Peptides against a protein of PDB entry 8RAJ. Designs and how they scored, part 13

Target 1, 54 residues: chain A of PDB entry 8RAJ
Amino acid sequence: LPAENEDPDKAVVDLHRSPPKTKDPDLTPSGIIAKVKAGDMTQETARELLLAMR

## One batch from the design tools (peptide; made by RFdiffusion4, then SolubleMPNN)

Design b1_p12_5_s3 (from b1_p12_5, 6 letters changed)
Fold by OpenDDE base, seed 3:
Structure b1_p12_5_s3 (fold): chain B 54 residues (1-54), chain A 12 residues (1-12)
Amino acid sequence: as target 1 above (54 residues)
Amino acid sequence: DLEAAIEELRAL
Protein backbone atom coordinates (compact mmCIF):
# COMPACT_ATOMS: atom_id res chain seq x y z
CA LEU B 1 0.00 0.00 0.00
CA PRO B 2 1.61 3.32 -0.92
CA ALA B 3 1.98 5.23 2.32
CA GLU B 4 0.15 8.44 1.56
CA ASN B 5 2.91 10.83 2.52
CA GLU B 6 0.74 13.18 4.47
CA ASP B 7 3.04 16.10 3.77
CA PRO B 8 4.03 17.08 7.34
CA ASP B 9 4.56 20.60 5.94
CA LYS B 10 0.78 21.19 6.01
CA ALA B 11 1.36 24.77 7.10
CA VAL B 12 1.83 24.64 10.84
CA VAL B 13 0.51 28.13 11.39
CA ASP B 14 3.27 29.15 13.76
CA LEU B 15 1.50 31.99 15.54
CA HIS B 16 4.96 33.09 16.77
CA ARG B 17 6.54 33.34 13.30
CA SER B 18 6.51 36.64 11.36
CA PRO B 19 3.08 37.62 9.93
CA PRO B 20 1.86 34.92 7.54
CA LYS B 21 2.61 35.89 3.96
CA THR B 22 -0.88 37.21 3.05
CA LYS B 23 -0.82 35.04 -0.12
CA ASP B 24 -2.39 31.93 1.41
CA PRO B 25 -6.14 32.20 0.63
CA ASP B 26 -6.72 29.95 3.66
CA LEU B 27 -5.27 32.60 6.02
CA THR B 28 -7.44 35.47 4.76
CA PRO B 29 -10.26 36.60 7.11
CA SER B 30 -12.78 34.92 4.77
CA GLY B 31 -10.64 31.75 4.53
CA ILE B 32 -10.43 31.50 8.33
CA ILE B 33 -14.23 31.82 8.65
CA ALA B 34 -14.67 29.19 5.91
CA LYS B 35 -12.42 26.74 7.85
CA VAL B 36 -14.43 27.29 11.05
CA LYS B 37 -17.70 26.65 9.16
CA ALA B 38 -16.19 23.49 7.64
CA GLY B 39 -15.09 22.23 11.10
CA ASP B 40 -11.39 22.39 10.06
CA MET B 41 -10.57 25.14 12.60
CA THR B 42 -11.73 25.89 16.15
CA GLN B 43 -13.46 29.18 16.88
CA GLU B 44 -10.71 29.93 19.44
CA THR B 45 -7.86 29.53 16.92
CA ALA B 46 -9.81 31.59 14.39
CA ARG B 47 -10.30 34.35 17.00
CA GLU B 48 -6.57 34.43 17.80
CA LEU B 49 -5.64 34.59 14.09
CA LEU B 50 -8.15 37.35 13.31
CA LEU B 51 -7.07 39.39 16.35
CA ALA B 52 -3.39 39.05 15.33
CA MET B 53 -4.33 40.68 11.98
CA ARG B 54 -5.42 43.94 13.75
CA ASP A 1 -13.01 42.63 5.59
CA LEU A 2 -11.31 41.77 8.89
CA GLU A 3 -13.96 43.48 11.04
CA ALA A 4 -16.80 41.69 9.23
CA ALA A 5 -15.02 38.34 9.80
CA ILE A 6 -14.62 39.07 13.54
CA GLU A 7 -18.34 39.89 13.75
CA GLU A 8 -19.29 36.76 11.75
CA LEU A 9 -17.12 34.62 14.06
CA ARG A 10 -18.99 36.02 17.11
CA ALA A 11 -22.30 35.03 15.49
CA LEU A 12 -21.28 31.35 15.09
Scores: peptide ipSAE 0.575, ipTM 0.903, DockQ to the pose 0.172
Fold by OpenDDE base, seed 2:
Structure b1_p12_5_s3 (fold): chain B 54 residues (1-54), chain A 12 residues (1-12)
Amino acid sequence: as target 1 above (54 residues)
Amino acid sequence: DLEAAIEELRAL
């Protein structure tokens, strides 16, 4: 069975990029909070992202 | 919900 290519491009959330119109479940308000709880995102990065959505 | 996520983040 071919190894699932875990795409090593962990989408670097460019804080300066317009919020991607991507239906990335990871960039929803709930997805951002989930990443912080998992240790995959800093609270500061999450704050900036959530405030940019407002 | 965005406001709920902002509040949850402040509670972490």
Scores: peptide ipSAE 0.577, ipTM 0.903, DockQ to the pose 0.165
Fold by OpenDDE base, seed 4:
Formats: C-alpha cells, structure tokens, sequence
Structure b1_p12_5_s3 (fold): chain B 54 residues (1-54), chain A 12 residues (1-12)
C-alpha cells in the first residue's frame, strides 16, 4: 500500500487567512481545546485561533 | 461554544 504522504505542511493553520468554514473537527472550539490538552497545540496558538473566530 | 472554549483555555 503506498503510504499516503500526509503532507505535514497541510496541518499549518494560517492564522491570517479568514478561517474557512472548516468542517474540520480539529478546528472547532472544542477541537482546539482538545489539542491544547493533548499537548499538540500551544495555549497562545489556541488563543489566537479562538479569538479569530469572534 | 466559542465563549466557553475561551474561558476553558484561561483555566488551563
């Protein structure tokens, strides 16, 4: 099976782009908090993302 | 919701 090269660059959330209506469960307010709790996101990045959703 | 998540983040 060819390893799907999940391009690691696609995980970079551009904070300066108007958040697409990301149906990505990982970019919901709850998904962001879950990533911080898991250690996969900094509190600062999470703060910026959540504030950009206002 | 968004406001609850902002408050939860401040409590971490």
Amino acid sequence: as target 1 above (54 residues)
Amino acid sequence: DLEAAIEELRAL
Scores: peptide ipSAE 0.575, ipTM 0.903, DockQ to the pose 0.167
Fold by OpenDDE base, seed 1:
Structure b1_p12_5_s3 (fold): chain B 54 residues (1-54), chain A 12 residues (1-12)
Amino acid sequence: as target 1 above (54 residues)
Amino acid sequence: DLEAAIEELRAL
């Protein structure tokens, strides 16, 4: 069985880590929504991230 | 837009 390539470089966005000063397109409001739609992020994690951006 | 993303998340 091919091991699913869990790319170990999928940066687990630690919500308790200082927000990355990087304009990571994956951490923009639109990038967060895209991850949820792709099944790469839970709605709860996305909610917490988006609320922390207010 | 952040508010648009929050609203889009509620609609999922």
Scores: peptide ipSAE 0.574, ipTM 0.903, DockQ to the pose 0.172

Design b1_p12_5_s4 (from b1_p12_5, 5 letters changed)
Fold by OpenDDE base, seed 4:
Structure b1_p12_5_s4 (fold): chain B 54 residues (1-54), chain A 12 residues (1-12)
Amino acid sequence: as target 1 above (54 residues)
Amino acid sequence: DLDAKIAELEAL
């Protein structure tokens, strides 16, 4: 059985790393809000991410 | 507008 590569693509967003120039749709301002609405991100983490983009 | 997104977040 091929081991399901559980892709550990839980991108640990290191808040201390320079904002990745990753056009990751999940890290756009709209993507961040969508994750909070889905329950996949805390409001606090989302606030810090949005403030780091300012 | 990023400030509008912060305000949208605070309204959740």
Scores: peptide ipSAE 0.604, ipTM 0.912, DockQ to the pose 0.170
Fold by OpenDDE base, seed 2:
Structure b1_p12_5_s4 (fold): chain B 54 residues (1-54), chain A 12 residues (1-12)
Amino acid sequence: as target 1 above (54 residues)
Amino acid sequence: DLDAKIAELEAL
């Protein structure tokens, strides 16, 4: 079975990158909370993202 | 509301 090489580098939201004007549903406030609940994002990264959207 | 989402996050 090919190990799903989940490239961990693709899940790193670069906080220094200008927020993609793409309506990425995963970068909505609700999407961020959903990622934390799924274990796909740390609470600290989610906090920084939500504060940057303020 | 972002403040509500921050509060929801802090409650996890």
Scores: peptide ipSAE 0.605, ipTM 0.912, DockQ to the pose 0.178
Fold by OpenDDE base, seed 5:
Structure b1_p12_5_s4 (fold): chain B 54 residues (1-54), chain A 12 residues (1-12)
Amino acid sequence: as target 1 above (54 residues)
Amino acid sequence: DLDAKIAELEAL
């Protein structure tokens, strides 16, 4: 059985990358909070993202 | 409001 390496491409939000022009619902302020609650993002990364949107 | 979201984040 081929191991489906579903490495779900954890959108490593590179803070040095231009803000994704894609309305990724996961990168909205509410989506960021949802990722932190799910354990998919650190509080630190979420803080930096929210501050970069300010 | 982003400041409200930062506050929500800090309350987690």
Scores: peptide ipSAE 0.604, ipTM 0.912, DockQ to the pose 0.175
Fold by OpenDDE base, seed 1:
Structure b1_p12_5_s4 (fold): chain B 54 residues (1-54), chain A 12 residues (1-12)
Amino acid sequence: as target 1 above (54 residues)
Amino acid sequence: DLDAKIAELEAL
């Protein structure tokens, strides 16, 4: 039985996958900071995302 | 301001 244990709502922002559609409210600068505070994103990944927006 | 958000991130 394939373990369908990938919660599709955990948007693992793979920085190496196609540029995240920046229309996701979770990928706004404020959304990124909120994910880090929630423990849903690493500080490093957040830094890379914010730098890529500059 | 994106630089302000980077600074906010570094302060976490």
Scores: peptide ipSAE 0.605, ipTM 0.911, DockQ to the pose 0.175

Design b1_p12_6_s1 (from b1_p12_6, 4 letters changed)
Fold by OpenDDE base, seed 5:
Structure b1_p12_6_s1 (fold): chain B 54 residues (1-54), chain A 12 residues (1-12)
Amino acid sequence: as target 1 above (54 residues)
Amino acid sequence: DADIEELEALAA
C-alpha cells in the first residue's frame, strides 16, 4: 500500500507538534475555521486551538 | 453544520 505521503507542505496545525505561531495567519481564529471548512483540520483540534487562544 | 457554528462561536 503506498504510504499516502501526507504532503509535508500541508502545515497540519497540531497543538502537540508546534506551539501556535501567533503570527501564522492559518492559526488565527478565522484561519482555523477556514481550515476546518476546507477539511484540513478536525473540529476537535480546532476547538482545542480556539479555546487555548481565548 | 452545527459543529462549525459552535467553532464560529468560540472564534468570535
Scores: peptide ipSAE 0.533, ipTM 0.869, DockQ to the pose 0.745
Fold by OpenDDE base, seed 3:
Structure b1_p12_6_s1 (fold): chain B 54 residues (1-54), chain A 12 residues (1-12)
Amino acid sequence: as target 1 above (54 residues)
Amino acid sequence: DADIEELEALAA
């Protein structure tokens, strides 16, 4: 089976590189918390995202 | 480092 090389760079939301598209279903408040719990997002990035969404 | 409970409070 070809290893799905999910490019790890596509999973990291960088706030400084592009504004988050408000329509990304993975960038809901609950989705952000889920990514942190899964180890797919840093706590600092999550904090910045959640503050920017207020 | 932020606590997960703090992040959950920010998400509410």
Scores: peptide ipSAE 0.530, ipTM 0.871, DockQ to the pose 0.582
Fold by OpenDDE base, seed 1:
Structure b1_p12_6_s1 (fold): chain B 54 residues (1-54), chain A 12 residues (1-12)
Amino acid sequence: as target 1 above (54 residues)
Amino acid sequence: DADIEELEALAA
């Protein structure tokens, strides 16, 4: 069973689950980079988000 | 991680 370690307090940004909400401070370019550095986002997801913001 | 530099460039 994949351990769904969904920490409900960590906003897991999944591009496939919900369109990016433009008002989420965690979805700023700097917020995305911070999430990757914290291990809370994959580099691939971050790349896709950053490209979609351009 | 070598790929953080790529992401930082995309974020700029």
Scores: peptide ipSAE 0.526, ipTM 0.869, DockQ to the pose 0.715
Fold by OpenDDE base, seed 2:
Formats: C-alpha cells, sequence, structure tokens
Structure b1_p12_6_s1 (fold): chain B 54 residues (1-54), chain A 12 residues (1-12)
C-alpha cells in the first residue's frame, strides 16, 4: 500500500504568529483560497487570514 | 460552495 505522503510540512498557519515575513506563496490570498478548496484549511481560518491581510 | 464565494470576495 503506498504510504500516503502526509507531507508533515503542513505549514500550520498560526494566526497568532506574526505573519511570516517570508514570501510564502501559500499565504497569498489566492494561496489561502487554494488551500481551502483542497481541504487543507478551514473556511474560518481562511476568513481570519484574509481579514488580517486587508 | 457558498462559503468559498465569500472568501473570494474577501480576497479581492
Amino acid sequence: as target 1 above (54 residues)
Amino acid sequence: DADIEELEALAA
């Protein structure tokens, strides 16, 4: 059985952590939406992130 | 999904 690569490097976007100054392409508004669509982020977390970036 | 449309509006 192929081990599902649960990539352990799910960058848990901690909302309480200062937004990483790193240009994480996954933390762009489009990247956040893509994570939600993929089921890798909750809609609530995405909403909070998007509001914090505004 | 109605909730994705809300997020897209917030991202815009």
Scores: peptide ipSAE 0.532, ipTM 0.870, DockQ to the pose 0.737

Design b1_p12_6_s2 (from b1_p12_6 with E1D E2A E3A)
Fold by OpenDDE base, seed 2:
Structure b1_p12_6_s2 (fold): chain B 54 residues (1-54), chain A 12 residues (1-12)
Amino acid sequence: as target 1 above (54 residues)
Amino acid sequence: DAAIAELEALAA
């Protein structure tokens, strides 16, 4: 049986791998902050994303 | 700007 690559969909947004999709609710300013609070995003990545949205 | 300020407040 092919091991389902359970890509652990820990939605670690890597800014260098995929540009932020404007329609992803997880990539809104509030969604970014929520991910940081949950430990699912680093503050550095969050800062870069938020700066890119300005 | 508000989101950045909130992020900074989380780092403090």
Scores: peptide ipSAE 0.482, ipTM 0.875, DockQ to the pose 0.158
Fold by OpenDDE base, seed 4:
Structure b1_p12_6_s2 (fold): chain B 54 residues (1-54), chain A 12 residues (1-12)
Amino acid sequence: as target 1 above (54 residues)
Amino acid sequence: DAAIAELEALAA
């Protein structure tokens, strides 16, 4: 069985380490909202990200 | 901001 190495580190957006690359679909406003809907991001983290992109 | 408003609507 291929271990679905869902690398849990890919879901953790470190707000302090990587400025959102405008080219990362997971860090677009729509991508952030999609992660919250999927339960992969807290609403608070999403709020901070969206405010930082404003 | 529309994205923030959409996010707030999800908590509701």
Scores: peptide ipSAE 0.479, ipTM 0.874, DockQ to the pose 0.150
Fold by OpenDDE base, seed 5:
Structure b1_p12_6_s2 (fold): chain B 54 residues (1-54), chain A 12 residues (1-12)
Amino acid sequence: as target 1 above (54 residues)
Amino acid sequence: DAAIAELEALAA
């Protein structure tokens, strides 16, 4: 079975990472939801991120 | 929160 090419260049959103100095589209609520829809983020990780942003 | 509600709707 071809290994699913987890694109190593996909920015993994780390909950413990200092907020980027630049607007990271992956850290916006819409960006997080888009990652979940694309299968690039788990729902649980997305939930934790969204809660931390409130 | 609307984003959390949208997220929860994806799992339904």
Scores: peptide ipSAE 0.480, ipTM 0.875, DockQ to the pose 0.137
Fold by OpenDDE base, seed 1:
Structure b1_p12_6_s2 (fold): chain B 54 residues (1-54), chain A 12 residues (1-12)
Amino acid sequence: as target 1 above (54 residues)
Amino acid sequence: DAAIAELEALAA
């Protein structure tokens, strides 16, 4: 079976995960919006993250 | 916040 290269770098942004100590480009406001556009994040999760960063 | 506004615009 071809191992679906599920890109292990789908960092599921879990709100319960410790805030990334590093500049995760996927956790920038632009990165969050990009994930929503790609269907990799729900709008609700994105809203919560953006509010938490404000 | 511009990011929140952009996010909301995706649903419109």
Scores: peptide ipSAE 0.482, ipTM 0.876, DockQ to the pose 0.146

Design b1_p12_6_s3 (from b1_p12_6 with E1D E3A)
Fold by OpenDDE base, seed 3:
Structure b1_p12_6_s3 (fold): chain B 54 residues (1-54), chain A 12 residues (1-12)
Amino acid sequence: as target 1 above (54 residues)
Amino acid sequence: DEAIAELEALAA
């Protein structure tokens, strides 16, 4: 069976599935803001992530 | 928090 090419671009950060890897550069405050600006993350998801980092 | 303030500025 062909391995489903999980598009690596859709790293949907599922906040409910795995604790955020604190070492992921895309999950830094600046990385989160950059994803929102790019349209790759909703403001609500970004808000939840930023609050969880406190 | 500065990051939250930046996020709020994107919503304005």
Scores: peptide ipSAE 0.477, ipTM 0.873, DockQ to the pose 0.160
Fold by OpenDDE base, seed 4:
Structure b1_p12_6_s3 (fold): chain B 54 residues (1-54), chain A 12 residues (1-12)
Amino acid sequence: as target 1 above (54 residues)
Amino acid sequence: DEAIAELEALAA
C-alpha cells in the first residue's frame, strides 16, 4: 500500500505569503475560528490571520 | 471586527 505521504507542509499557513486568492474554506474567518476550536490552530496565529484579512 | 471578537471570547 503506498504510504499516503500526507505532505506535512500543507498544514503550515505562511503568514508572509500573499493572502490566498483561493476560496480555501479553512482560511475563511469561520474556518480559522473552527481550527482554533478544534485545537488545530493557536489563538495567536488565528489573530494574525484575521488581522491580515481585514 | 466580529471574527476577532469571537476569537477573544474563546479565551475568556
Scores: peptide ipSAE 0.479, ipTM 0.873, DockQ to the pose 0.161
Fold by OpenDDE base, seed 1:
Structure b1_p12_6_s3 (fold): chain B 54 residues (1-54), chain A 12 residues (1-12)
Amino acid sequence: as target 1 above (54 residues)
Amino acid sequence: DEAIAELEALAA
């Protein structure tokens, strides 16, 4: 079976994780939306993140 | 907020 390259950069966005010290491109509004579209994030988690960024 | 609106549009 081809080793699915589990991209280790699937940063599970932990809402309880300390705010990223670095600009994680995946934590931009566009990055969050992209994760939802890809099925890598739930709509609810995305909503909470987007609200927390405001 | 455009991002929230886009997120809501994905549910439709």
Scores: peptide ipSAE 0.475, ipTM 0.873, DockQ to the pose 0.143
Fold by OpenDDE base, seed 5:
Structure b1_p12_6_s3 (fold): chain B 54 residues (1-54), chain A 12 residues (1-12)
Amino acid sequence: as target 1 above (54 residues)
Amino acid sequence: DEAIAELEALAA
């Protein structure tokens, strides 16, 4: 069975994580939208993140 | 918010 290469570098955005000290491009609004488009994030999680960033 | 609106449009 091909090992699903779970790319370990997929930045799992933890909603309960302290705000990142560094500009993570994956945590920008555009980065979040890009993850949803790629199927790497659920719309629900993305919505919660975007709301938390307001 | 524009980003939320764009997100919601992806599921429509």
Scores: peptide ipSAE 0.474, ipTM 0.873, DockQ to the pose 0.144

Design b1_p12_6_s4 (from b1_p12_6, 5 letters changed)
Fold by OpenDDE base, seed 4:
Structure b1_p12_6_s4 (fold): chain B 54 residues (1-54), chain A 12 residues (1-12)
Amino acid sequence: as target 1 above (54 residues)
Amino acid sequence: SADIEELERLAA
C-alpha cells in the first residue's frame, strides 16, 4: 500500500488537546493566520485558538 | 463570524 505521505502539515489542531509543549510553528499566531489564508483552517477555529493564546 | 482582519488584530 503506498504509504500515504500524511502531510505532517495536516496537524488537526484539536482545541481540546493540551497545548503542545513543543512550540509547533504551525500554532503560533502567525502560523494560524497562515493556515487560514491557505484554506487549511477555518476562521472560527483560528479565532478560538487566538483568543485562547491571549 | 471572524474575518481575516479580526484574526490579524487578535494575533497582534
Scores: peptide ipSAE 0.544, ipTM 0.883, DockQ to the pose 0.574
Fold by OpenDDE base, seed 1:
Structure b1_p12_6_s4 (fold): chain B 54 residues (1-54), chain A 12 residues (1-12)
Amino acid sequence: as target 1 above (54 residues)
Amino acid sequence: SADIEELERLAA
């Protein structure tokens, strides 16, 4: 299977693998939406994060 | 899966 070239420098936020750093500006509601739009986060992960932040 | 509109509503 081709190793998906996950650019190790792109911090893919996976809530199931690592708890999100709460102070990461990329984890603001707007940052989460931006990551989804960029294809750097799944919609389901974003949903879970946004619900947890409410 | 959530759509972007749903996510934007959750983020508001």
Scores: peptide ipSAE 0.540, ipTM 0.883, DockQ to the pose 0.563
Fold by OpenDDE base, seed 2:
Structure b1_p12_6_s4 (fold): chain B 54 residues (1-54), chain A 12 residues (1-12)
Amino acid sequence: as target 1 above (54 residues)
Amino acid sequence: SADIEELERLAA
């Protein structure tokens, strides 16, 4: 099975390491949901980010 | 999934 080429250039968003950047399009509420649906973010991380933005 | 629906509610 081809190893899922995890694009090493995809910035992993970690709320515990860096505060969310409001100007990052990947950190908008819709962007967060899109990442979860794509499997690029865990539900737990998304939940924490969304709660922090609320 | 129910879990994604929860996130969508939080994002709204």
Scores: peptide ipSAE 0.539, ipTM 0.880, DockQ to the pose 0.718
Fold by OpenDDE base, seed 3:
Structure b1_p12_6_s4 (fold): chain B 54 residues (1-54), chain A 12 residues (1-12)
Amino acid sequence: as target 1 above (54 residues)
Amino acid sequence: SADIEELERLAA
């Protein structure tokens, strides 16, 4: 099976690795929702992020 | 577990 080229530049938002940069446009509430809809983030991770920034 | 409706509420 071709190794899915996981684009290494996809910043995996890991809540445990680094505090979310508040100015990252991909980590805005709307950006988080967009990632979930795209299948790039689990609903559980999104929930945790959204709760943390509320 | 979460659903999209809950996420949209939290994002508002």
Scores: peptide ipSAE 0.542, ipTM 0.882, DockQ to the pose 0.553

Design b1_p12_7_s1 (from b1_p12_7, 5 letters changed)
Fold by OpenDDE base, seed 3:
Parts: C-alpha cells; structure tokens; sequence
Structure b1_p12_7_s1 (fold): chain B 54 residues (1-54), chain A 12 residues (1-12)
C-alpha cells in the first residue's frame, strides 16, 4: 500500500513561530482568504493570522 | 487593512 507520505512540511501554522518567510503562498493574506472561501479555514483563525502578520 | 476588510465581508 503506498504509504501516502504525508509531507511533514505541510506548513503547521505555528502562531508562536517567527512569521514564516513570506514564500508560502498559503500563508499570504490572499492565500488565507482563499482558504476561508474554500471552507478550509475558519474566519476566526484567518483573522488571528492576518493580525499576526501586521 | 485590505485583507481584514475582505475577511469581514465574507459570510459568517
């Protein structure tokens, strides 16, 4: 059975880690908004992330 | 902030 290598580098958004280098498109403001629209992130979590990026 | 404004405009 192909062990789906869960890529461990799925950016665990550690809110306590230094802001990840802006290179992750999923952690850009637009990427965060896109996740909320897709139902993959709550509005509350998105708000916290966006505030942490300010 | 434009992103926060857009977020707040999304349906809850």
Amino acid sequence: as target 1 above (54 residues)
Amino acid sequence: DKALEELDSLPK
Scores: peptide ipSAE 0.567, ipTM 0.898, DockQ to the pose 0.711
Fold by OpenDDE base, seed 5:
Structure b1_p12_7_s1 (fold): chain B 54 residues (1-54), chain A 12 residues (1-12)
Amino acid sequence: as target 1 above (54 residues)
Amino acid sequence: DKALEELDSLPK
């Protein structure tokens, strides 16, 4: 059976989801930028997130 | 905003 590469549970940052009470380091401005640099997030999504945090 | 500036500076 091909090992289903379980896509690592990429923290789907849903803007409509209640902010997780947990300080997800990936949801910090720096974490968001890092995800974009890694190709794990679009610039558009990152922009929306950063604006929501402002 | 510094983060937005950095974001916009990233290669598309």
Scores: peptide ipSAE 0.566, ipTM 0.899, DockQ to the pose 0.785
Fold by OpenDDE base, seed 4:
Structure b1_p12_7_s1 (fold): chain B 54 residues (1-54), chain A 12 residues (1-12)
Amino acid sequence: as target 1 above (54 residues)
Amino acid sequence: DKALEELDSLPK
């Protein structure tokens, strides 16, 4: 059986392309901070996302 | 804002 390479569709959160899906657990304030800590998001992008959530 | 404060505490 072809292993469906579930390419983890790394939802590239592009603030300029798509409004943040507030339903994505990875886009909660805590999830955003976790991504920055993991090196998966820049601090600047995280700042913009967090500001947009206010 | 707690999240922004935490973000600012992270190394750049």
Scores: peptide ipSAE 0.564, ipTM 0.898, DockQ to the pose 0.728
Fold by OpenDDE base, seed 2:
Parts: C-alpha cells; sequence; structure tokens
Structure b1_p12_7_s1 (fold): chain B 54 residues (1-54), chain A 12 residues (1-12)
C-alpha cells in the first residue's frame, strides 16, 4: 500500500476562520504560544487568536 | 490571561 505521505497540512490558522471546533492542539493557547516560539506564527497573529478565544 | 502574558514575554 503506498504510504500516503499525508503532508501534515500546515494548519493555516486563518484569523478570519472561526476557530475550528476541532480539538486542534495547535489552536489551544499553549499550542499557539508553541507555534510562535517555533517561528511558525507571528506574535501579532497569536495575539489576535488568543484575544478571539477569550 | 496567562497566555497573553506569556506571549508578551516572548522576544519580538
Amino acid sequence: as target 1 above (54 residues)
Amino acid sequence: DKALEELDSLPK
């Protein structure tokens, strides 16, 4: 069976997209902070997301 | 908010 290289679809955090009801660990406050630390998200985007989750 | 505080503590 061909190994479906499921390229992890980089969860494009669309700021205008309602936070996916999916328990995406990357969209938790801790996950957001982790992405910023990893350089995968800007601090500004993270700020907007965190405020939207408030 | 703990997450916002942590975010603000990150280097720019």
Scores: peptide ipSAE 0.566, ipTM 0.898, DockQ to the pose 0.727

Design b1_p12_7_s2 (from b1_p12_7, 5 letters changed)
Fold by OpenDDE base, seed 4:
Structure b1_p12_7_s2 (fold): chain B 54 residues (1-54), chain A 12 residues (1-12)
Amino acid sequence: as target 1 above (54 residues)
Amino acid sequence: DEALAELDALPP
């Protein structure tokens, strides 16, 4: 089986990207906190994202 | 904001 190259580039949340029109579960407040807990996002990037949602 | 409070409670 070819190793599914999960492109690590799909995990990069660009703060300058227009807010996804899709309810991306990864971009909910709970999804952001879950990524920080998993080590997939920095606390600082998560803070900036959560502030941009206010 | 509950989500910011939960974030700040995480270890650095």
Scores: peptide ipSAE 0.551, ipTM 0.892, DockQ to the pose 0.734
Fold by OpenDDE base, seed 5:
Structure b1_p12_7_s2 (fold): chain B 54 residues (1-54), chain A 12 residues (1-12)
Amino acid sequence: as target 1 above (54 residues)
Amino acid sequence: DEALAELDALPP
């Protein structure tokens, strides 16, 4: 199985560069919370994303 | 909002 090279370094969601793609599993509410728990996203960035998805 | 409540329940 080719390891899906999800380069973890490209998962930095730039709020100013692209609207949250609701089709990306990493950009679902649960995916955002998972990134915060992993240390890959700040709680503040996660809050801004979750508010923008309302 | 359940996701914000879960976010707020995370340790700082």
Scores: peptide ipSAE 0.545, ipTM 0.890, DockQ to the pose 0.713
Fold by OpenDDE base, seed 1:
Structure b1_p12_7_s2 (fold): chain B 54 residues (1-54), chain A 12 residues (1-12)
Amino acid sequence: as target 1 above (54 residues)
Amino acid sequence: DEALAELDALPP
């Protein structure tokens, strides 16, 4: 059985970390917005991320 | 930018 390492370390998107080359669904524009809606990210941090992804 | 518009529509 592949150990689903559900590391519940909610990937704190560190703005100082280079965007992972992995298509992390949590780092898509929709994933960022979903984190804000969940209260897992501030609107300001999400704005900075979305601007950096342009 | 659609994502920024959706973000701005969220409550603060």
Scores: peptide ipSAE 0.551, ipTM 0.892, DockQ to the pose 0.748
Fold by OpenDDE base, seed 2:
Structure b1_p12_7_s2 (fold): chain B 54 residues (1-54), chain A 12 residues (1-12)
Amino acid sequence: as target 1 above (54 residues)
Amino acid sequence: DEALAELDALPP
């Protein structure tokens, strides 16, 4: 059984860290919205991320 | 922005 190593610590996008230049599909606008829908991100953090990507 | 509008439509 692959342990779902959802390290919750790795999914926290630190807004003070330069956005990783990684093509992290989770840092797309759609990926951010998906995290909020999943409960993995707050609406406020998602707003700040989306504004920083503008 | 469509993503901001979708975000604001989510329940808190």
Scores: peptide ipSAE 0.552, ipTM 0.892, DockQ to the pose 0.758

Design b1_p12_7_s3 (from b1_p12_7, 5 letters changed)
Fold by OpenDDE base, seed 5:
Structure b1_p12_7_s3 (fold): chain B 54 residues (1-54), chain A 12 residues (1-12)
Amino acid sequence: as target 1 above (54 residues)
Amino acid sequence: DEALEELDSLPP
């Protein structure tokens, strides 16, 4: 059985990419915090994102 | 910034 590594469509938050003009719930401050709480994002990456959104 | 304060309050 091929392990379909369905990489869950982890919205790869590239800090070098223009912020998506789409209301990606994962890129809201609350969505970023939710990813950290889920263990899907590091606190450091989340901090950089939140600072870039300020 | 409320989101940064919440972030820093999360367990490592």
Scores: peptide ipSAE 0.555, ipTM 0.894, DockQ to the pose 0.752
Fold by OpenDDE base, seed 1:
Structure b1_p12_7_s3 (fold): chain B 54 residues (1-54), chain A 12 residues (1-12)
Amino acid sequence: as target 1 above (54 residues)
Amino acid sequence: DEALEELDSLPP
């Protein structure tokens, strides 16, 4: 089976993991919305993240 | 919240 190139650098933001203390640009409100627009994040997961960042 | 309004405006 070809190993699906799980790009290990696509940080799947696990909502159950403590938010990374790093100002990851991917975890900004704009970065979250950009991931949804790219199809890399669901709208539901993005909503939960944005609410948790308030 | 502008980010939630933008998110809600995205296609499902």
Scores: peptide ipSAE 0.556, ipTM 0.894, DockQ to the pose 0.732
Fold by OpenDDE base, seed 2:
Structure b1_p12_7_s3 (fold): chain B 54 residues (1-54), chain A 12 residues (1-12)
Amino acid sequence: as target 1 above (54 residues)
Amino acid sequence: DEALEELDSLPP
């Protein structure tokens, strides 16, 4: 059985990309905060994303 | 915005 190498292609949240209409749980306000807490996103990038969702 | 308040509460 090929191990599904879920390469966690760390969805590089491109700030210049229109927020994907994808239900990416990673792009919810809670998902963004979770990425910052995990060290996968900067507080600055998270702030810009949260403001762009407003 | 609860998420911005939580974000501001995170260490830099």
Scores: peptide ipSAE 0.555, ipTM 0.894, DockQ to the pose 0.708
Fold by OpenDDE base, seed 4:
Structure b1_p12_7_s3 (fold): chain B 54 residues (1-54), chain A 12 residues (1-12)
Amino acid sequence: as target 1 above (54 residues)
Amino acid sequence: DEALEELDSLPP
């Protein structure tokens, strides 16, 4: 049985990478806010991401 | 920007 190691690909949002045109629901403004509320993202990183989406 | 206003309302 292949153990599907679902390595939770912790989508390390590389701020230096051009925002992937991936409609990653986790990279929407609402998804970013949800990660901060969950403690999975810092408020500062979320601010930088939201500003880069303008 | 509603998302930034919501973000600034979160605890640090």
Scores: peptide ipSAE 0.556, ipTM 0.895, DockQ to the pose 0.765

